# Designs tried in a protein design run: peptides against a protein of PDB entry 5TDY. Part 6

Target 1, 88 residues: chain A of PDB entry 5TDY
Amino acid sequence: EKKIDGRRKAAVLLVALGPEKAAQVMKHLDEETVEQLVVEIANIGRVTPEEKKQVLEEFLSLAKAKEMISEGGIEYAKKVLEKAFGPE

## One batch from the design tools (peptide; aimed at target 1 L29)

Design b1_p11_8_s2 (made by RFdiffusion4, then SolubleMPNN; from b1_p11_8, 3 letters changed)
Fold by OpenDDE base, seed 3:
Structure b1_p11_8_s2 (fold): chain B 88 residues (1-88), chain A 11 residues (1-11)
Amino acid sequence: as target 1 above (88 residues)
Amino acid sequence: MVAEIIKEWLS
């Protein structure tokens, strides 16, 4: 298991969302941060299944900790997000 | 918000 840079994690997640949804998310970020993320997205290259899995698991862990998703719905949310990341 | 998690990753 390799540690993933925070900027890389963000880029992986945003690409998975697609350009329209990613843009909506980035409206909540400052302009400088958005510019930095756009560069990361442009240079994302290949994203391995392992990276996607790590990003998804960490996202769900943080979402749970922030009470964004209920404990009873975490398994369902995982399936939804895995579908959103695309077939692999 | 998804953005809040991204902010945490970037902090």
Scores: peptide ipSAE 0.687, ipTM 0.943, DockQ to the pose 0.756
OpenDDE base, seeds 1, 2, 4, 5: peptide ipSAE 0.681, 0.683, 0.686, 0.679; ipTM 0.941, 0.942, 0.943, 0.943

Design b1_p11_8_s3 (made by RFdiffusion4, then SolubleMPNN; from b1_p11_8, 3 letters changed; failed a check: a repeat of another design)
Amino acid sequence: MVAEIIKEWLK

## One batch from the design tools (peptide; aimed at target 1 G6 A10)

Design b1_p12_1 (made by RFdiffusion4)
Pose (drawn by RFdiffusion4):
Structure b1_p12_1 (pose): chain A 88 residues (1-88), chain P 12 residues (1-12)
Amino acid sequence: as target 1 above (88 residues)
Amino acid sequence: ELVAEVIKEWLE
């Protein structure tokens, strides 16, 4: 009945990635976050492929949003450099 | 690292 929260989504994603990849992700999290995610995974309960799909698709949308922010800055910086070196 | 950053965002 409870709504899926961020902690749950993170746990579903880490389970879906397999242990080795999840372990590489955990190295980039602080101790408190790691411990809390361990209890979330220990309490993984049931996860259908449908729930995994929902979590992966939300991940991809956020990853794309971060790529757009990065690409936007790169495009702006290169335009500035082109103007600085070019005939303008 | 990107996956960790998304997880941090979810945990905010």

Design b1_p12_1_s1 (made by RFdiffusion4, then SolubleMPNN; from b1_p12_1 with E1M V6I E12A)
Fold by OpenDDE base, seed 5:
Structure b1_p12_1_s1 (fold): chain B 88 residues (1-88), chain A 12 residues (1-12)
Amino acid sequence: as target 1 above (88 residues)
Amino acid sequence: MLVAEIIKEWLA
């Protein structure tokens, strides 16, 4: 898989979440970070399904590491992602 | 929140 920089990953995730959920996330970030992310989102360009999948899978992995999601939940989520955003 | 914390880690 291709390496994705942190700023790009964040932008991809926020766009994937949609404006409403992204806005909720932004409320938990400092103003400078929000400005940075808005710029990244504005310049996100094209996001491939594979890139989106990679970002979401990493997100879930990190979420599990923070003990916020059960192992079963992660496995289920991965199945959903593979079906929706698998490589062509 | 969880998403925000993970984003912070990505930006670190």
Scores: peptide ipSAE 0.684, ipTM 0.945, DockQ to the pose 0.845
OpenDDE base, seeds 1, 2, 3, 4: peptide ipSAE 0.676, 0.679, 0.681, 0.680; ipTM 0.942, 0.944, 0.944, 0.945

Design b1_p12_1_s2 (made by RFdiffusion4, then SolubleMPNN; from b1_p12_1, 4 letters changed)
Fold by OpenDDE base, seed 2:
Structure b1_p12_1_s2 (fold): chain B 88 residues (1-88), chain A 12 residues (1-12)
Amino acid sequence: as target 1 above (88 residues)
Amino acid sequence: SMVAEIIKEWLS
């Protein structure tokens, strides 16, 4: 497993969500953070399927650790996010 | 937003 920079993880997730969903997420971030993420997205380059999978897994892991989702809800949350990403 | 909160964590 390759370590992914936090800024890269965020950019990968936002791009995977698509422009409309990404915009909705970024409405919850401060202006400076949005500007930083836009730069990262603009320079994201190639995103591999492996990166997308890793970002999703790390997202779910952190969401669970922060008690945002229960253990029983992990699989459901994964399906929701995968649908948001679209098929690969 | 759950996604926004996790992104904030990644950027912290």
Scores: peptide ipSAE 0.737, ipTM 0.947, DockQ to the pose 0.786
OpenDDE base, seeds 1, 3, 4, 5: peptide ipSAE 0.729, 0.726, 0.732, 0.724; ipTM 0.946, 0.945, 0.947, 0.945

Design b1_p12_1_s3 (made by RFdiffusion4, then SolubleMPNN; from b1_p12_1 with E1S V6I E12K)
Fold by OpenDDE base, seed 2:
Structure b1_p12_1_s3 (fold): chain B 88 residues (1-88), chain A 12 residues (1-12)
Amino acid sequence: as target 1 above (88 residues)
Amino acid sequence: SLVAEIIKEWLK
């Protein structure tokens, strides 16, 4: 498994969400962070299926670790995100 | 925002 840079993980996730949803997320970030992410998104290039899988799995893992979603909510969140990522 | 919080962690 190839290690993914944190900035790239964020960019991959935001691109998967789409521009409207990504914009809503970035409203919760400070200006400097938003500028950094916009640059990363602009230079994201090709995202491999492996990267998408890794980002999704780590997202769910961190969400569970932060106890921001219940165990039952994990499966639902996974479905929502998988639909956003689309088929490979 | 859950997504925003996780992104913040990734950017640390």
Scores: peptide ipSAE 0.700, ipTM 0.945, DockQ to the pose 0.822
OpenDDE base, seeds 1, 3, 4, 5: peptide ipSAE 0.692, 0.693, 0.688, 0.683; ipTM 0.945, 0.944, 0.944, 0.944

Design b1_p12_1_s4 (made by RFdiffusion4, then SolubleMPNN; from b1_p12_1 with E1M V6I E12S)
Fold by OpenDDE base, seed 2:
Structure b1_p12_1_s4 (fold): chain B 88 residues (1-88), chain A 12 residues (1-12)
Amino acid sequence: as target 1 above (88 residues)
Amino acid sequence: MLVAEIIKEWLS
């Protein structure tokens, strides 16, 4: 698989969530970070199905590694994110 | 927030 830049991963995730949900996420980030992400989103271009898959899987992996969600919660989070990404 | 914390990790 192709390694994805961290900034791009963040942009891909935020775009998938949609503008309203992405805005809610960005409220938890500092101003400089938000500005950086907005630029990345504006220049995101085409996002491949493989990128979407990689971003989702890494997100879930990191969430589990940080013990921020239980194993049962991971399955629910996966469903939510998959719906956000939509079908290809 | 979970998503925000993961994003911070990606940007660190």
Scores: peptide ipSAE 0.684, ipTM 0.943, DockQ to the pose 0.785
OpenDDE base, seeds 1, 3, 4, 5: peptide ipSAE 0.672, 0.681, 0.673, 0.676; ipTM 0.941, 0.942, 0.943, 0.944

Design b1_p12_2 (made by RFdiffusion4)
Pose (drawn by RFdiffusion4):
Structure b1_p12_2 (pose): chain A 88 residues (1-88), chain P 12 residues (1-12)
Amino acid sequence: as target 1 above (88 residues)
Amino acid sequence: DEYFEKVVDAIL
């Protein structure tokens, strides 16, 4: 009945990635976050492929949003450099 | 979605 929250989505994603890849992700999280995600995974309960798909698709949308922010800055910086070196 | 966002950043 409870709504899926961020901690749940993180746990579903780490389970879906397999242990080795999830371990590489955990190295980039602080101790408090790691411990709390361990409890969430220990309490993984049932996860259907449908729930995994929902979590992965939300991940991809956020990853794309971060790529757009990064690409936007790269495009702006290169335009500035082009103007600085070019005939303008 | 703080935990999820931390995991998204960590993956990237």

Design b1_p12_2_s1 (made by RFdiffusion4, then SolubleMPNN; from b1_p12_2 with Y3M E5Q)
Fold by OpenDDE base, seed 2:
Structure b1_p12_2_s1 (fold): chain B 88 residues (1-88), chain A 12 residues (1-12)
Amino acid sequence: as target 1 above (88 residues)
Amino acid sequence: DEMFQKVVDAIL
């Protein structure tokens, strides 16, 4: 696996969610973070299938970890990621 | 990684 910059990972994840879901997520972030993410998304260029897979797998890992202490976390994550796992 | 964590936390 190739290491991916944290900012790029965030951008890849949001793009994978699709614009509508990404917008919903960004409503819960502070203004400065949103501005930074928008810049990253604007300059994301091509996202390889390998990058997307790697980012989504890490996300799912974190979601499952949260599920250990918070019920319903992984199920919510699955619903949010319907677009991400669908056809590109 | 901090930005990624913030996004993840916002999703979950």
Scores: peptide ipSAE 0.732, ipTM 0.956, DockQ to the pose 0.715
OpenDDE base, seeds 1, 3, 4, 5: peptide ipSAE 0.720, 0.719, 0.723, 0.664; ipTM 0.955, 0.955, 0.956, 0.946

Design b1_p12_2_s2 (made by RFdiffusion4, then SolubleMPNN; from b1_p12_2 with Y3M)
Fold by OpenDDE base, seed 2:
Structure b1_p12_2_s2 (fold): chain B 88 residues (1-88), chain A 12 residues (1-12)
Amino acid sequence: as target 1 above (88 residues)
Amino acid sequence: DEMFEKVVDAIL
């Protein structure tokens, strides 16, 4: 797998969520981080299926590792993001 | 990676 920059991964994830949901998420981030993410999103260009897959997998991995949600919650998040990413 | 973690944390 090709390594992806952390900022790019974040941008890919936010774009996949859609503008409305992405905006909701960014409300919980500090101003500096938001500004950086906006720049990354603006310059995201084409996102490959491989990148989408990697981002989703890492998202699920981090979510589970942090034990922020139940196992059922992870599955829910997976379904939501899969729908957001759409067919690859 | 820290930025990505922040975003993930914000989502959850």
Scores: peptide ipSAE 0.727, ipTM 0.953, DockQ to the pose 0.617
OpenDDE base, seeds 1, 3, 4, 5: peptide ipSAE 0.712, 0.722, 0.716, 0.670; ipTM 0.953, 0.954, 0.953, 0.946

Design b1_p12_2_s3 (made by RFdiffusion4, then SolubleMPNN; from b1_p12_2 with D1M Y3M)
Fold by OpenDDE base, seed 2:
Structure b1_p12_2_s3 (fold): chain B 88 residues (1-88), chain A 12 residues (1-12)
Amino acid sequence: as target 1 above (88 residues)
Amino acid sequence: MEMFEKVVDAIL
């Protein structure tokens, strides 16, 4: 798999969540980070299926690693994001 | 912390 910049991965994820949810998430980030993400989102262009897959996989990996949610929570998150990204 | 990780942390 091709390496994807962290900022781009973040932008892809936020776009997939939709503007309303993305806005809520960004409320928990510092101003500088938000500004950087907005720029990345504005210039996101086309997102390849490979990028979507990699972002989803890393999201789930990080979620599990942090043990912030139960196993069921991970499956729920996966389904939500899969629907958000749409068919690849 | 990496930006992507920051965003994920904000989501969770």
Scores: peptide ipSAE 0.710, ipTM 0.946, DockQ to the pose 0.595
OpenDDE base, seeds 1, 3, 4, 5: peptide ipSAE 0.687, 0.703, 0.697, 0.702; ipTM 0.942, 0.944, 0.943, 0.944

Design b1_p12_3 (made by RFdiffusion4)
Pose (drawn by RFdiffusion4):
Structure b1_p12_3 (pose): chain A 88 residues (1-88), chain P 12 residues (1-12)
Amino acid sequence: as target 1 above (88 residues)
Amino acid sequence: DESYFLKVVDAI
């Protein structure tokens, strides 16, 4: 009945990635986050493929949002450099 | 709690 929260989504994603890839992700999290995610995975309960799909698709949308922020800065910086070196 | 998913997204 409870709504899926961020902690749950993180756990579903780490389970879906397999242990080795999840372990590489955990190295980039602080100790408190790691311990809390361990409890969340220990309490993984049931996860259908449908729930995994929902979590993966939300991940991809956020990753795309981060790519857009990064690409936007790269495009702006290159335009500035082009103007600095060019005939303008 | 939403921050946990975002931290994992950033970590990846």

Design b1_p12_3_s1 (made by RFdiffusion4, then SolubleMPNN; from b1_p12_3, 6 letters changed)
Fold by OpenDDE base, seed 2:
Structure b1_p12_3_s1 (fold): chain B 88 residues (1-88), chain A 12 residues (1-12)
Amino acid sequence: as target 1 above (88 residues)
Amino acid sequence: SDRYFELVVDAM
């Protein structure tokens, strides 16, 4: 498993959520963080299937481990991401 | 390095 930079993982996740949901998420972040993420998204380039799979798995693992959202919320996010990360 | 990733997940 190749280690992915945290900023890149964040960018991949936000892109997978789609522009509307990504914007909603970034409303809860400070200005400096948003600026950094926007730059990362703008320079995301090609995301490999391996990266997509890894980011999805790490997202779900992190969300569940920290118990920050309900299981239903995690499943919803998973479903959204699965549409973006579907079979290549 | 995972700071931004964690921030995004926390914001969801």
Scores: peptide ipSAE 0.670, ipTM 0.945, DockQ to the pose 0.644
OpenDDE base, seeds 1, 3, 4, 5: peptide ipSAE 0.066, 0.032, 0.043, 0.638; ipTM 0.671, 0.621, 0.634, 0.940; seed 1 fails the geometry check

Design b1_p12_3_s2 (made by RFdiffusion4, then SolubleMPNN; from b1_p12_3, 6 letters changed)
Fold by OpenDDE base, seed 3:
Structure b1_p12_3_s2 (fold): chain B 88 residues (1-88), chain A 12 residues (1-12)
Amino acid sequence: as target 1 above (88 residues)
Amino acid sequence: SDEYFEKVVEAL
């Protein structure tokens, strides 16, 4: 497993959501954070299948730790995000 | 750092 920069992980997730949904999410972030993420998104380049998989797994782990999703919702959340990333 | 990722996740 290759360590991914935190800003890049965030950018990968936001790009997967699409510009409209990503914009709505970023409205809840501080201005400086948004500026940094916009730069990362603009320079995201190629996102490998491995990176997408890692970001998804780390998202699920973090969401579970923060009790954002129940045990029964983990599989569903995984499917939703996998769909957002698009099929390979 | 992961702070950026955590902030985005919390905002979802």
Scores: peptide ipSAE 0.721, ipTM 0.952, DockQ to the pose 0.667
OpenDDE base, seeds 1, 2, 4, 5: peptide ipSAE 0.719, 0.720, 0.713, 0.707; ipTM 0.951, 0.952, 0.950, 0.950

Design b1_p12_3_s3 (made by RFdiffusion4, then SolubleMPNN; from b1_p12_3, 5 letters changed)
Fold by OpenDDE base, seed 3:
Structure b1_p12_3_s3 (fold): chain B 88 residues (1-88), chain A 12 residues (1-12)
Amino acid sequence: as target 1 above (88 residues)
Amino acid sequence: SDEYFEKVVEAI
């Protein structure tokens, strides 16, 4: 496993959501954070399947830890995000 | 840092 920069992980996730949904999410962030993430998104370049997998796994882990999803909803959430990333 | 990632996750 290769360590991914935190800003890059965030950018990968936002890009997967699409521009409209990503914009809605970023409305809940402070201005400085948004500016940093916009730069990362603009320079995201190629996102490897490995990176997408790592970001998804870390998202699920973090979401579970924050009790954003129940045990029964984990696999469902995984499928939703995998669909958002698009098939390889 | 992961602070950026955590902020985005919580905003979803």
Scores: peptide ipSAE 0.724, ipTM 0.952, DockQ to the pose 0.687
OpenDDE base, seeds 1, 2, 4, 5: peptide ipSAE 0.723, 0.723, 0.714, 0.707; ipTM 0.952, 0.952, 0.951, 0.950

Design b1_p12_3_s4 (made by RFdiffusion4, then SolubleMPNN; from b1_p12_3, 5 letters changed)
Fold by OpenDDE base, seed 2:
Structure b1_p12_3_s4 (fold): chain B 88 residues (1-88), chain A 12 residues (1-12)
Amino acid sequence: as target 1 above (88 residues)
Amino acid sequence: NDEYFEKVVDAV
């Protein structure tokens, strides 16, 4: 497993969510954070399937570990994973 | 910086 820069992980996740959902997420972030993330997204370049999978799985793991997202949020994350990669 | 990733996760 290759270590991914934290800012890049955020950008990969936002792109994976799609433009509409990513926009909704960024509405809840401070202006400085949004500016940094927009720059990262603009310069994201090529995202490999392995990188995308790693980020989405880490997203799910982090969400569960923090216990800050509702069960519905976790189910949403699982749905995103299923759409992206199908059954394991 | 993982802080940005965590902020995004928290905002989902």
Scores: peptide ipSAE 0.705, ipTM 0.950, DockQ to the pose 0.671
OpenDDE base, seeds 1, 3, 4, 5: peptide ipSAE 0.682, 0.681, 0.678, 0.678; ipTM 0.947, 0.946, 0.947, 0.947

Design b1_p12_4 (made by RFdiffusion4; failed a check: the pose's geometry)
Pose (drawn by RFdiffusion4):
Structure b1_p12_4 (pose): chain A 88 residues (1-88), chain P 12 residues (1-12)
Amino acid sequence: as target 1 above (88 residues)
Amino acid sequence: SEEYFLKVVDAI
């Protein structure tokens, strides 16, 4: 009945990635976050492929949002450099 | 709790 929260989505994603890949992700999290994600995974309960798909698709949308922010800065910086070196 | 998913997204 409870709504899926961020901690749940993180746990579903780490389970879906397999242990080795999840372990590489955990190295980039602080101790408090790691412990709390361990409890979330220990309490993984049931996860259908449908729930996994929802979590993965939300991940991909956020990853794309971050790529757009990064690409936007790169495009702006290169435009500035082009103007600085070019005939303008 | 919403921060945990974002932390994982950033970590990846």

Design b1_p12_4_s1 (made by RFdiffusion4, then SolubleMPNN; from b1_p12_4 with E2D L6Q I12L; failed a check: the pose's geometry)
Amino acid sequence: SDEYFQKVVDAL

Design b1_p12_4_s2 (made by RFdiffusion4, then SolubleMPNN; from b1_p12_4 with E2D L6Q I12M; failed a check: the pose's geometry)
Amino acid sequence: SDEYFQKVVDAM

Design b1_p12_4_s3 (made by RFdiffusion4, then SolubleMPNN; from b1_p12_4 with E2D L6E I12M; failed a check: the pose's geometry)
Amino acid sequence: SDEYFEKVVDAM

Design b1_p12_4_s4 (made by RFdiffusion4, then SolubleMPNN; from b1_p12_4 with E2D L6Y I12V; failed a check: the pose's geometry)
Amino acid sequence: SDEYFYKVVDAV

Design b1_p12_5 (made by RFdiffusion4)
Pose (drawn by RFdiffusion4):
Structure b1_p12_5 (pose): chain A 88 residues (1-88), chain P 12 residues (1-12)
Amino acid sequence: as target 1 above (88 residues)
Amino acid sequence: IVAEVIKQWLAE
């Protein structure tokens, strides 16, 4: 009945990635976050492929959002450099 | 980037 929250999504994603890849992700999290995610995984319960798909698609949308922010800055910086070196 | 997304979810 409870709504899926961020902690749940993170746990579903780490389970879906397999242990080795999830271990590499955990190295980039602080101790408090790691412990809390351990409890969330220990309580993984049932996860259907449908729930995994929902979590993965939300991940890809946020990853794309971060790529757009990064690409936007790169495009702006290169335009500035082009103007600085060019005939303008 | 996966870690950053996880941090974003936990910040919600």

Design b1_p12_5_s1 (made by RFdiffusion4, then SolubleMPNN; from b1_p12_5, 5 letters changed)
Fold by OpenDDE base, seed 1:
Structure b1_p12_5_s1 (fold): chain B 88 residues (1-88), chain A 12 residues (1-12)
Amino acid sequence: as target 1 above (88 residues)
Amino acid sequence: MVAEIIKEWLSK
């Protein structure tokens, strides 16, 4: 398993969310951070299925830890987010 | 929120 840097993980997630939702998320970030992420997104290039899987799994793990999603909702959330990443 | 997780990733 290849280690993914934080900036890359964030960019992968934001692209998966789509422009509308990504924009809403970035409203909670400072301007400089947003600008940096926009550059990362613009240069994201190819996102492998492995990267998508790693990012999704880590996201869900952290979301659970922060009580953003319940234990029983993890599987459902996984299905929804997998669809957001789109087909390969 | 999702942004908090992103902040976590960026802090590393």
Scores: peptide ipSAE 0.664, ipTM 0.933, DockQ to the pose 0.752
OpenDDE base, seeds 2, 3, 4, 5: peptide ipSAE 0.663, 0.661, 0.663, 0.660; ipTM 0.934, 0.935, 0.933, 0.932

Design b1_p12_5_s2 (made by RFdiffusion4, then SolubleMPNN; from b1_p12_5, 4 letters changed)
Fold by OpenDDE base, seed 4:
Structure b1_p12_5_s2 (fold): chain B 88 residues (1-88), chain A 12 residues (1-12)
Amino acid sequence: as target 1 above (88 residues)
Amino acid sequence: MVAEIIKEWLAK
């Protein structure tokens, strides 16, 4: 497993969400941050399945810690994300 | 929110 910097993780997540959902998320960020993320997205290049999996797993872990999702639902969420954004 | 997680990633 490779270490991924925070900016890269954010870009990978936003790309995975798709442009419309990503835009809705970024409405909660300040203008400077949005500009930074757009640059990261523009230069994202290739994202490996392993990298996507790593980012999504960390996202779910943090979402659980913030009680955004139930403890019982995290495994289900992982399966959904793997099917939606996992290996093709 | 998803945005809060992104903020944490960017805070590093």
Scores: peptide ipSAE 0.672, ipTM 0.937, DockQ to the pose 0.748
OpenDDE base, seeds 1, 2, 3, 5: peptide ipSAE 0.669, 0.669, 0.670, 0.665; ipTM 0.937, 0.937, 0.937, 0.936

Design b1_p12_5_s3 (made by RFdiffusion4, then SolubleMPNN; from b1_p12_5, 4 letters changed)
Fold by OpenDDE base, seed 4:
Structure b1_p12_5_s3 (fold): chain B 88 residues (1-88), chain A 12 residues (1-12)
Amino acid sequence: as target 1 above (88 residues)
Amino acid sequence: MVAEIIKEWLAR
């Protein structure tokens, strides 16, 4: 497992969410941050399945810690993400 | 919110 830059993580997550949902998320960020992330997304290049998995798993971990998702829903959420964003 | 997690990543 490789350490991923925070900006890279954000870009990977936002791309995974899709343009509509990503836009909704970025409405909660300041203008400068949005501009930085847009640049990062524009230069995202190739995202490996392993990298995507790593980012999404960390996202879920943090989401759980912040009680954004239920305690018993973490494993279910992982399965949903794997099916939605994993390889076909 | 998802945005808060992103902010956390960017703060590092």
Scores: peptide ipSAE 0.688, ipTM 0.944, DockQ to the pose 0.714
OpenDDE base, seeds 1, 2, 3, 5: peptide ipSAE 0.686, 0.686, 0.688, 0.684; ipTM 0.943, 0.943, 0.944, 0.943

Design b1_p12_6 (made by RFdiffusion4)
Pose (drawn by RFdiffusion4):
Parts: C-alpha cells; structure tokens; sequence
Structure b1_p12_6 (pose): chain A 88 residues (1-88), chain P 12 residues (1-12)
C-alpha cells in the first residue's frame, strides 16, 4: 500500500545491477547512506519485473536530465571560446 | 558508478 520512495527505488536499482556493479556504486555513498540502503535491500521483499522497469526508466530520465545540464554547459563554453578565438 | 550514486542521492 505504501508509496514507493527514493530509498526503495535505490534498493531496487542496486539489486537489478548485480552485486559487483552495486558494490562499485556503494563506494561513492557515505556510511549512513550505505547502512540505510543495506536495511532496505535486506527488506527487499517482492519485486516484479514491472517494478524494476519503472525504477530503471525513472533512472534513465534523471540521468538524461543530468546529461542535458552537462551538455548545455559544454556547448556554452565552446561557443564562448569560439568567439574569443574567431573573427568576432 | 558516480552517475548512479548521484541519482541515488537525489532520490534520498
């Protein structure tokens, strides 16, 4: 009945990635976050492929949002450099 | 791995 929250989504994603890849992700999290995600995974319960798909698609949308922020800055910086070196 | 960690931090 409870709504899926961020902790749940993170746990579903880490389970879906397999242990080795999840372990590489955990090295980039602080101790408090790691412990809490361990409890979340220990309490993984049932996860259907449908729930995994929902989590992965949300991940991809956020990853794309971060790529757009990064690409936007790269495009702006290169335009500035082009103007600085060019005939303008 | 860093990108996944950043997304996880946003969720939390």
Amino acid sequence: as target 1 above (88 residues)
Amino acid sequence: ATLVAEVIKDWL

Design b1_p12_6_s1 (made by RFdiffusion4, then SolubleMPNN; from b1_p12_6, 5 letters changed)
Fold by OpenDDE base, seed 3:
Structure b1_p12_6_s1 (fold): chain B 88 residues (1-88), chain A 12 residues (1-12)
Amino acid sequence: as target 1 above (88 residues)
Amino acid sequence: SELIAEIIKEWL
């Protein structure tokens, strides 16, 4: 398993959300962080299926820990997020 | 969106 740096993980997620939703999310981040993430997004290049999987799994883990999703909704959430990443 | 941002903050 390849380790992904934090900025890369964030960029992968934000791209998957789309520009409109990503912008709304970044409104909750400080200006310096937003600028850094925009650069990462602009230079994201190819995102491998493995990276997508790792980012998705970690996101879901953290989302569950924050009680954003119920245990019964985890599988559904996976499908929603996988769709957001786009088909390979 | 705020909760998603909090997750991202943990990555940074």
Scores: peptide ipSAE 0.720, ipTM 0.948, DockQ to the pose 0.740
OpenDDE base, seeds 1, 2, 4, 5: peptide ipSAE 0.713, 0.717, 0.714, 0.698; ipTM 0.948, 0.948, 0.948, 0.946

Design b1_p12_6_s2 (made by RFdiffusion4, then SolubleMPNN; from b1_p12_6, 4 letters changed)
Fold by OpenDDE base, seed 3:
Structure b1_p12_6_s2 (fold): chain B 88 residues (1-88), chain A 12 residues (1-12)
Amino acid sequence: as target 1 above (88 residues)
Amino acid sequence: SELVAEIIKEWL
């Protein structure tokens, strides 16, 4: 497994969400952080299936820990997010 | 969106 930079993980997720939803998320971040992430997004280049999978799995793990999703809704959430990332 | 942002903050 290749280690992914934190800023890279964030950029991958934000791109998958789309510009409108990504903007809503970034409203909760400080201005400097937003600027940094926008640069990362602009230079994201190619995102491998492995990177997308790693980011998705880590996101779901953290989301579960924060009780954003119920135990029974994990697989459903996974499908929704996978669709957002785009089918390979 | 706020909770998603919190997850992102953990990555940074």
Scores: peptide ipSAE 0.695, ipTM 0.943, DockQ to the pose 0.717
OpenDDE base, seeds 1, 2, 4, 5: peptide ipSAE 0.680, 0.689, 0.681, 0.687; ipTM 0.944, 0.944, 0.944, 0.944

Design b1_p12_6_s3 (made by RFdiffusion4, then SolubleMPNN; from b1_p12_6 with T2E V7I D10E)
Fold by OpenDDE base, seed 5:
Structure b1_p12_6_s3 (fold): chain B 88 residues (1-88), chain A 12 residues (1-12)
Amino acid sequence: as target 1 above (88 residues)
Amino acid sequence: AELVAEIIKEWL
């Protein structure tokens, strides 16, 4: 798999959540980080299916490791991404 | 939201 920049991963994830949910997430970040992520989101451009898959899998792996989501979270996350980006 | 934020922090 291709290595994805951390800022890019964050932008892809936030866009997948939608602007309202993304705003809630960014309340937990400092102002400088928020500004950086807003710029990344504005310039996200094309997101390939491979990128979306990599970001989703890495997020879910980390979230499961923290035991903060159920095993059924994978299918839910896929549905969120489908609504955000649609089929290609 | 907090979980997502913490994981994003790890990526940055």
Scores: peptide ipSAE 0.708, ipTM 0.948, DockQ to the pose 0.679
OpenDDE base, seeds 1, 2, 3, 4: peptide ipSAE 0.704, 0.697, 0.703, 0.705; ipTM 0.948, 0.947, 0.948, 0.948

